# Peptides against a protein of PDB entry 5VZU: the designs that were tried, part 93

Target 1, 271 residues: chain A of PDB entry 5VZU
Amino acid sequence: GRTLEDIFHEHMQELILMKFIYTSQYDNCLTYRRIYLPPSRPDDLIKPGLFKGTYGSHGLEIVMLSFHGRRARGTKITGDPNIPAGQQTVEIDLRHRIQLPDLENQRNFNELSRIVLEVRERVRQEQQEGGHEAGEGRGRQGPRESQPSPAQPRAEAPSKGPDGTPGEDGGEPGDAVAAAEQPAQCGQGQPFVLPVGVSSRNEDYPRTCRMCFYGTGLIAGHGFTSPERTPGVFILFDEDRFGFVWLELKSFSLYSRVQATFRNADAPSPQ

## One batch from the design tools (peptide; made by RFdiffusion4, then SolubleMPNN)

Design b2_p17_1_s4 (from b2_p17_1, 6 letters changed)
Fold by OpenDDE base, seed 2:
Structure b2_p17_1_s4 (fold): chain B 271 residues (1-271), chain A 17 residues (1-17)
Amino acid sequence: as target 1 above (271 residues)
Amino acid sequence: GLYVPDLPLMPSTINGF
């Protein structure tokens, strides 16, 4: 029988061949597209820009990280045999922070899976509720004909009943000082490790992360067949590094900032 | 056909095709 290693090797050869075919076909149809760096905003989680990823069989990929209010987006600058350039490889929901457990429980893939799937369900519920509010808000502008409801009358007064007993008992209000959950200082990194069974190309990933968010990644077959979104975790390590855990694929992608200075790469200011 | 996403290690065992 073919081993998993044989299947992996055959598949790696197929991807290399596909990459070669695509690059060789593109030699005849190179669409050069000028890339502009997104403008930086004060509220951006980190400086937007180009990041290099080394994941899977594709080798080096370039992704543009950009911020869109409470969402972040990774856009492929380099295409591959599965996903063409210009596609959104990752979409991050900055509303849904993922709290990683302690370092021991971070090794448990089932614990990470539980946390991510719970957040995915909340995101689905919020999308359904927001769809209903947008639907119901259009229906209620029926003209409220303010029919003057008539002045119904003054009905009466009745009485007194009495008595007074004063019982003292001064039970001290135990100040349950609700320990204000100190907003986990967004700047203190926590220890980070990949779950057991999550593949990484390099064990040399940052062992401390600043924060994590729910996101989705784009996956597809060769030639962009059957594209779908799979759940994952965006991991911010620092100003220049982030990761993405592909939950269903049990894989980790590390992205590092491209430190090259690009002349005239700034987006033209919207006039 | 093995639906192999961008990530090399789709275990072949997703029984789809």
Scores: peptide ipSAE 0.027, ipTM 0.640, DockQ to the pose 0.051
Fold by OpenDDE base, seed 3:
Structure b2_p17_1_s4 (fold): chain B 271 residues (1-271), chain A 17 residues (1-17)
Amino acid sequence: as target 1 above (271 residues)
Amino acid sequence: GLYVPDLPLMPSTINGF
C-alpha cells in the first residue's frame, strides 16, 4: 500500500510541478498590476495592509487585509494552483463576534463547530429576511396610470380654534434598556488554543487572542474549479497578527503583517 | 478534492482505504 508519507510526497511533487508549469507559462505575459495599500480609517479594527500567510504545502501567501464598514476582506496578492490572485480568500463579518469558551472547552472541536454553525444560521436568517423586504418593495411599483385627476377646488382652511388645554402627557420615561455595555474587555486578551484535530503548520501561534469573528473562506480545486465558501473563525491576536480557522477543513492559517515600508504605495488621491 | 491554496496537506487520515 502507499504510505501516508508516499501520498504526501506525491502531492508535494504535483504541487511543485503545477507551480513550475504556472511559472513557466507566465513567460509570455507577465501583467504587472500596481497594488495600492488601502487607506487606514479610525474605525478599522486594525491597520489595513499586507499580511504574510504561513500555510503548509504551497509556501507563502500574501493577503491584503481591508475594511469595508462592518466587513473585512482578505484579498490574495499571490495566487496559487487553486485560487488565483485577486480573489477574496477570506470574508469576515464584524457584526458577528464569536465568543470562545474557556481554555479547556476550546480544545473541543465540536464546541467550536456548534458556536460557528449557530452564527452561520443567524447570518443566513438575516440574509433571507433582508431578501424578502427587498422583494416586497419592488412589487408595489405597478405602473400608476396617471389618470388626470381633475382639479378639485381649494376648500377653505377651517380656522384653528385656540383651545390650548395643556395635556400633561406624562411621558413615562421609556425604560432605556441600557444595552448592557458588556464592558469592552477590549484590552485583556483571552487565552487561546486550537481545538484538538485542527492542523496548524507550527504550534508557534499566539496563545492569547483579542477578538474572534465569524467569517467564510474560499476553497477550490486546481485551476479554480468548483469554488465555494466554507465557514470559519477570524481570530484577531494583535495589531500585526490574525488567524483563520477553516472549520470544515480542520485547519488553521496564521497571518503576520509584512513589516516592509512601501514608499508611494498610497492610492492616488481622487482627482 | 477541494483545496485551499496553502492548507497543509492534512495527512489524510486514511481511515477509508
Scores: peptide ipSAE 0.029, ipTM 0.622, DockQ to the pose 0.050; fails the geometry check
Fold by OpenDDE base, seed 1:
Structure b2_p17_1_s4 (fold): chain B 271 residues (1-271), chain A 17 residues (1-17)
Amino acid sequence: as target 1 above (271 residues)
Amino acid sequence: GLYVPDLPLMPSTINGF
């Protein structure tokens, strides 16, 4: 029977062949789109810009990271046989932070899966509730007539006072053991490790992360067939590195900032 | 099959390319 390894090798050969076909067929018919770097905002989680993914069968991918209020987006700058350029490979909800457990429990894929799926259900509930409030408000602008009814003037009245008494009752001081919420030192990264059974192309990923967020990744068949969004975890390592855990795929993608300076890559001022 | 930009979604069934 075909092994998973045989299937992987066959797929790698198809991807190489597709890359060769795309490069060879379009040599004379390339459509170019100018890409501008997104403007940086003070409240951006990190500086927006170009990141390189050095993962999986496709090899090198370029993604533009941008911030849109409480959302971040990874937009494909390079296309592949499955997902064309300009698609949002990742969408991150910066409202839904993922809290990673300790290192021992981070090795457990089922624990990460539980945490992510609980956040996914909260996001779905919030989307359903927010859809109902927008529907009811449009109804009854009935043309109620402007009747001019008049200026009536009244009146002052008065003062009263009274007393009531001082009851002492001396309820006992219940020792509320204030669980000292150790102030999460806002600046120290937490130890990070991939769960057992999550595939990474390289074991050379950062072993400390700053924060994680819920997100979704785009997957598709060849030729962008049956595109869907799968749940995942955006992992901020530092100013220049982030990861994405594809939960259902049990895969990890590492993205590193492109350090090249581009002249004249700034977006034109909005006219 | 379905694919992520870096890896094929290996279908749980061998016949699902």
Scores: peptide ipSAE 0.031, ipTM 0.633, DockQ to the pose 0.059
Fold by OpenDDE base, seed 5:
Structure b2_p17_1_s4 (fold): chain B 271 residues (1-271), chain A 17 residues (1-17)
Amino acid sequence: as target 1 above (271 residues)
Amino acid sequence: GLYVPDLPLMPSTINGF
């Protein structure tokens, strides 16, 4: 029987071969898109820009990280046989911070899975509630046709009496256990390790992280078949490094800032 | 600006993942 390693090796060879076929056959027919670096905003979690990612099967990829209010996006600059260039490989929800457990419990994939799936369910509920509010707001502008319905007479219904004994319902103040907002330790790096069974291309990833957020990654079959979004964890290591844990794929991608200065890569000022 | 190639889509015939 094929081992999982054989399947991964065959698949990696196939992806490399496909990438080679693509690059070699289309070398003369490549459409080049000019990319611009996103402008930095004061509220950006880190400086936006180009990051080099290492995916297990796809090798080296380039992703543009950009910020959009309470969301961040990784846009593929390098396409692959599954996901073409220009697709949003990751979408990060900066409203939904993930708190990693201690270093021992971080090795437990099921614990990370639980935490991520609980956040996914909250995100789903918020999307459903926000969808209902947007739906109900449109329904009330029915035209009030003011048909003057005629004045039917006041029947005097009678005055029955008064006995309001005040029951002292001593409602005990339910201790609202204020869920202690654990102060966002915005400054101290937490020890970081990948869960057991999460594949990394190498063990050379940062062993401390600043913060984590819920996100979704885009996955697809070859030729961008059956594209779907899978839950994951965006891990901010530092100003120049982030990771993404693909929960369902049990994979980790490390991204490092491209330190190359691109002349004239600034976005044209909106005229 | 940086220019990046737009990679074509392969035919769906390779059922990889």
Scores: peptide ipSAE 0.010, ipTM 0.554, DockQ to the pose 0.567

Design b2_p17_2_s1 (from b2_p17_2, 8 letters changed)
Fold by OpenDDE base, seed 3:
Structure b2_p17_2_s1 (fold): chain B 271 residues (1-271), chain A 17 residues (1-17)
Amino acid sequence: as target 1 above (271 residues)
Amino acid sequence: SEREKKLEELRKDFNVK
């Protein structure tokens, strides 16, 4: 029978052949575009830039991380047979933090799945509510015929100032127990482990993370067929490393900053 | 389903060691 190794070897040969076919098909029609690094902003979660990511059998890919207010975006710089260059491989909602449980419960894939799917449902509800407010606001511009209402004379209502004695109602200051906002533990990373059954190409992933956010990954068939967004978790490890858990794929991608300095890679100032 | 077949192929793509 085919071994698991035989199946993986055949699949790797197919992916290499597909990459060769796509590369050779466009060899005579290559368009080069300059890529600029996004400018750093003070409110950026980490410095934006180029990261090298692992997509299992697809090998090493280059992704540009950028920040857009309450959203982060990973844009493919390298394409693969499924997803071409310039596509948003990951889209992160920085409004929706994922709180990981303790290490024991982090090993439970069903617990992570529950947490992520609950956040996905909140994001869907917010999108539906925001869609209704935008819809109702457009409907009320019926053509108000501006009938010129005649200027009725402002009757001077007399300014009788009644001497209202200030009642000293000594309202006891109700002790608003300020629910101590647990100081966002910005400093101490939490222990991190992948759930059982989540595959990682690299076992040397960081065992401590700073914070996690809800996000979606882009998935497609070969030739970018039937593209869709799948739920996942963005994991910030440090200034130079982040991960993405692909929930439906049960896979983890590790991204590490490209430690290269580029000359003339800054975006031209907007004229 | 065609979607589940796509997810299965993608799982192979992501899980090759």
Scores: peptide ipSAE 0.535, ipTM 0.941, DockQ to the pose 0.585
Fold by OpenDDE base, seed 5:
Structure b2_p17_2_s1 (fold): chain B 271 residues (1-271), chain A 17 residues (1-17)
Amino acid sequence: as target 1 above (271 residues)
Amino acid sequence: SEREKKLEELRKDFNVK
């Protein structure tokens, strides 16, 4: 019978062939666009820029990381058979930090899945609530015609009196010790390991991470068919490395900064 | 489901060693 390796080899050949077909179809329509690096802001989680990412069988791809307030975005600079160039391969919600458990519990995929899905549900609730506030403000003030309904004189029911002294029941305010949210230790990395059953192209990934955030990845069939967002985890390792765990795909993509200094890669200052 | 078939194909796309 076909081995799992034979199936993977045939599938990799199919992906390479599709990539070749797509790239060859553009031979007559190659538009070269200068890519500008996003301007760095002081509040950016790390310096924005080009990263080389791993996508299993798709191999090495280039992604632009950029920051947009409380959101980060990975935009594909290279396309693959599923997701074209210019698409947002990852969208990160910097409001929704994910706390990874201890190293032992990080090996449990179901624990990571629970944590991510609980955050996903909170994000969904916040989107529903914020959608309602934007909807109610367009009250159509229809012109209420001023029909002058007559002044019926409702009667003066009487003023009974004064005295009841309120008793001094001095209920002690129970000190609700607000559990001080431990300030997010921005400085110390925590031990990091992939859950069992999450595939990585290489086992050579950072074994320490700074912080994690909820995010979504873009997935589609070949030819960008039925595109949708799938939940995942953005993992910041350091200034030059981040990862994305594709939860439903049980896959990990590692991204490393492109260290090449490009002359004239800065966006021209808006005049 | 059609979605689950798509996810299985994508798992092959991402998880080829």
Scores: peptide ipSAE 0.536, ipTM 0.942, DockQ to the pose 0.578
Fold by OpenDDE base, seed 4:
Structure b2_p17_2_s1 (fold): chain B 271 residues (1-271), chain A 17 residues (1-17)
Amino acid sequence: as target 1 above (271 residues)
Amino acid sequence: SEREKKLEELRKDFNVK
């Protein structure tokens, strides 16, 4: 019977062959587009820019990280057989922070799966509610032809009613216990480990993370067939490193900033 | 399912060491 090793070897050969076919076809029609680095904003979680990531057998890929209000996006600069360049490989919801458990419980894949799927359900509910508000807001612009009902001049009846005494009801100021916003411990990293059964290309990933967010990754078959979003976890390690846990794939991708400075890479000022 | 087969192929893509 085919060993697991034989299956992986055959699959790796298929991916190499696909890569060879695609690269050989590109010689017939290359479209070059200039890429600009996103402008940095004060509210950006980290500096936007180019990151190098690993996608298992596909090897090294380049992703542009950018921030869009309460969302972050990883846009593929390099394509692969499944997902072409210019697609949003990851979408991060910065409204939905994921709190990781202790290290012992972080080893439990089912616990991480539970946490992520609960957040996924909240995101789905919020999208349904926001869709209803946007729908109802359009329906109320029925043209109320406000026929100008003639302003009958209702008379000024002047009734002077009397001096009711100011009752000094000294309502005690209820101590609004200002729930001390515990200063978001944005600075202290927590210990981090991948769940058992999550594949990483290398065991050399940061063992401390700053924060995690709910996100979705784009997955497709070869040739971008049946594209869909799969749930995952964005893990911010530091200013120059983040990860993505592909929950359904049981896989981890590590992304590291491209440290190269590019001349003339700034976006043209919006005219 | 067809989706489950797709996920299994994608797991191969991601898990080749």
Scores: peptide ipSAE 0.533, ipTM 0.941, DockQ to the pose 0.559
Fold by OpenDDE base, seed 2:
Structure b2_p17_2_s1 (fold): chain B 271 residues (1-271), chain A 17 residues (1-17)
Amino acid sequence: as target 1 above (271 residues)
Amino acid sequence: SEREKKLEELRKDFNVK
């Protein structure tokens, strides 16, 4: 019977062949586009730029990380048989932080899945509410003709009654010390481990992370067929490394900053 | 489903070590 190794070997050969077919088809009409590095802003979570990602069988990919207010984006610089260059491989919502549990509970894939799906539902609700406010705000400027509703003089006063007893009992208000949620110290890394059953190409990933956010990854069939967004977790490790957990794929991608210095790679100043 | 089949093929793509 075919071993699992035989199946993976055949699948790798298919992907390499597809990559070769696609590149060879484009060889007749290669368009070169200059890529500019995004400008750095003080409020950027980390310095924007080029990152080298690992995607299982696809091997090495280059993505551009950029910040857009409360969103971050990973844009493909390299294409693959499924997703062409220029597509947004990851979209990160910097409003929706994911709190990872302790290391013991981080090993539970179902716990991570629960947390991510709860955040996904909140994002969906906020999008629906924001869509309704934008819709309802246009409808209500009908001129309310202020018809003067006549002042009908509704009536009387009734009176009663008296008594006064002054029961003293001075129950001390127990100071419910609202445990001020200490703002999660933005500087202390928390211990990090992948859930059981999440595949990583390499076990050499950072064992501490700074923060996590909700995000979506782009998935498609070969030739960019039926493209869709799948939920995931963006994990910031440090200034030069981030990860993405593909929840439905049970996969982890590690991204590391490209340390190469580029001359004249800065975006032209807006004139 | 067709979507589940697509996700299974993509899992193979990502799980090739």
Scores: peptide ipSAE 0.524, ipTM 0.939, DockQ to the pose 0.601

Design b2_p17_2_s2 (from b2_p17_2, 9 letters changed)
Fold by OpenDDE base, seed 5:
Structure b2_p17_2_s2 (fold): chain B 271 residues (1-271), chain A 17 residues (1-17)
Amino acid sequence: as target 1 above (271 residues)
Amino acid sequence: SKRDEILAELTRDFNVK
């Protein structure tokens, strides 16, 4: 019977062959576009830029990290057989922080799955509510056809009386337990470990993280077939490293800043 | 489902130990 290793070798050969076919077919049609680094903003979670990812069997990927208000985006600079260059491999919601449990509970994939799916449901509810507010605003510009409806008469409905006493009922002010916004202690990293059954191509990942956020990753079949967003966790380790946990794929991708100084890679100032 | 097929392919692609 085929071993898992045989299936893996055959699949890796297919992926290498696909990558070779793509590289060779496009040799005459490769439009080299200059990539500019996104401008840094003071409120950016980390400096935007190029990150080198370990992305499963596809090997080494380059992703551009950029910030867009309360969202972060990873854009593929390198394409693969599934997802072409220029696609948003990850989209991060910086409004929805993921709180990781202690190290013991971090080993439990089901606990991470629960936490992520609860946040996913909140994000879905917020999108539905925001969609409803945008929908109601358009309906009221029906043309006021001013049909002069006739003067129907003054019915004199009657005089009912006075006196109902002021009941003093002193309703105690229910202590709205203000959910203490735990101050974003940006300082000390928390201990970090991958859940059991989450695969990492490199076991040498940072064992401390600063913060985590809810996000979605892009998945597709070969040739970008049936592209879908899957839930995951963006993990900020430090200024130069982040990870993404692909929840449904049970996979982890580590991204490290490309330390190469590109001369003149800054976006031209908008003149 | 086509999703499960894609996930199975992608899981193989990601599970390169």
Scores: peptide ipSAE 0.027, ipTM 0.693, DockQ to the pose 0.577
Fold by OpenDDE base, seed 3:
Structure b2_p17_2_s2 (fold): chain B 271 residues (1-271), chain A 17 residues (1-17)
Amino acid sequence: as target 1 above (271 residues)
Amino acid sequence: SKRDEILAELTRDFNVK
């Protein structure tokens, strides 16, 4: 019978062949597109730019991180056999922060899965409610027939009634229970560990994270077949490093900032 | 399903050390 090693070897040969076919097909007709670095904004979670990461056997990939209000986006600069360049490999919802449990409970994959799936369900509900409000608002512009009802000048009755009784409504100052602003622990990173059974290519990932957010990653078969979004966790480690946990794939990708400086890479000013 | 096939392949790809 085929061993797991035989299956792995056949799969690696297929990936090498696919990578070779893609590389060799481009030699005859290359379309070059200039890539500009996103401008930095004050409200950006970290400086936008190029990050290097790995997707399993695909090897080194380059992703552009950019910020779009309450969303962050990772766009593939390098393509692979599954997902071509220019696709959004990750979409992060900065409205939906993930709170990681303590370090002991972070080892439990089922606990992380529960937390992420609860947030995914909230995001789906918000999308359904927002879709319904947008649908009902369009329906009521029935054609109001412009019947020109005549402008009868109804008289200004001047009734001056004076009685200024100052009701001393002693509004008791309702105790504004100051919702204790849980001090935004923006400063001290939380201890971080991958759940048991989440694969990482590199065991040398940061063991402390600043914050986490709900997101979705793009997955597809070879040749970009049946593309879909899978739930995951964006993990901000520091200004130059982030991770993505692919929940359904039980995998972790680490992304590190490209430290190269590019001349003339700034976006042209919007004319 | 075709989804499960894709997920199985991608899971193999991510598990390559």
Scores: peptide ipSAE 0.026, ipTM 0.684, DockQ to the pose 0.542
Fold by OpenDDE base, seed 4:
Structure b2_p17_2_s2 (fold): chain B 271 residues (1-271), chain A 17 residues (1-17)
Amino acid sequence: as target 1 above (271 residues)
Amino acid sequence: SKRDEILAELTRDFNVK
């Protein structure tokens, strides 16, 4: 019978062959698009830019990380057989921070799964509620036919009198202790380990993370068939490295900043 | 399911060292 190793080897050969066929036969059909680096904003979690992903059979991938208010996006600059270039490979919800447990409990995949699935349910609820508010707001712009309400007469408001003494009830303003939002201290990095049974290409990933967020990754079959979003965890390691844990795939992707300086890569100023 | 087939395929793509 085929071993799992034989199946993986055959599948790797098929993917390499598909990539070779695609690049060799369709080179003349490639549409080149100029990419621009996103402008950096003060509120950006890290500097936006190009990151090198090295995961799975696809080898080297380039992703553009960009920030969009309370969302971050990883956009594929390089396509693969499953996900074409220009697709959002990851979408990160910066509203939904993931708190990792201690290092012992981080090894438990079921604990990470529980935490992520609880956040996924909150995100679904918020999307349903926000969908209702957007629906109700459009329904009330029915054309109020301005029926000319007839000019009902000015009833003279009677002059009622004088005296009521203002009682000095000095209600002490209860000090609403504004819970000082502790400035998001770039907290001391938390020890980080992948859960048992999460596959990584190598064991050489950062063992300390700054923060984690809920996100979704894009998955599809070959030729971008049946694309769907799968839940995951965005792991910020440092200014130049992040990871994504694909929860359902039990896989980890590491992304490292492209250190090359590009001339004329800035977006043209909107004229 | 078709999903499980896609997930199994994608898991292979990501797990190949």
Scores: peptide ipSAE 0.027, ipTM 0.692, DockQ to the pose 0.542
Fold by OpenDDE base, seed 2:
Structure b2_p17_2_s2 (fold): chain B 271 residues (1-271), chain A 17 residues (1-17)
Amino acid sequence: as target 1 above (271 residues)
Amino acid sequence: SKRDEILAELTRDFNVK
């Protein structure tokens, strides 16, 4: 039978061959586009810019991280056999923070899956409600003068009055100690571990994270066939590192800031 | 399904260490 090693080698050869075919097919049609670094804004979660990631067997990816109000976006700078350059590999909803459980429960993939799927359902509901408000705003045709239908006199049903005695039971107001919402300490890192069964290329990932958010990743077959969005978790580790957990794929991608300085890479100021 | 086939291919791509 084919060994796991044989299957691995066959698959790696296919990916390399596909990468070579795609690059060679485009060799006669190479379009060079200038990439501009997005301007940094005070409200950006971290400085926007280029990040170097690992994406399973595809190896090294470069993505541009940018912020768009309550959304963050990872745009592919490098293409692969599945997803071409310029596609949004990740889209992050900064409105939907994911609270990771304690370190013991973080090992449970089913717990993370539950949390992410509950957030996905909330995002879907908010999109439906916001779609209804945008739809109803066009439908206000002017007030049809509804003619006043005559007030038929509803009959006075009689006031039966019986005397029920005041039982005095002075139940002490149990002080509902308002569970003080511990101010979400936006600055303290929490212990972080990948769930059991989530594959990472390297076990060398940050063991503390600042914040997690709901997001979606783009997946497709070879040649960008049947592209779709899959749910995941964006994990902010620090100013220079973030991760993405691909929930359905049970995979983790780590991204690190490209430390190279580029001359004249700033976006032209909007005139 | 075609989705499950694509996910199986992609899962192989991610699980290749």
Scores: peptide ipSAE 0.027, ipTM 0.688, DockQ to the pose 0.560

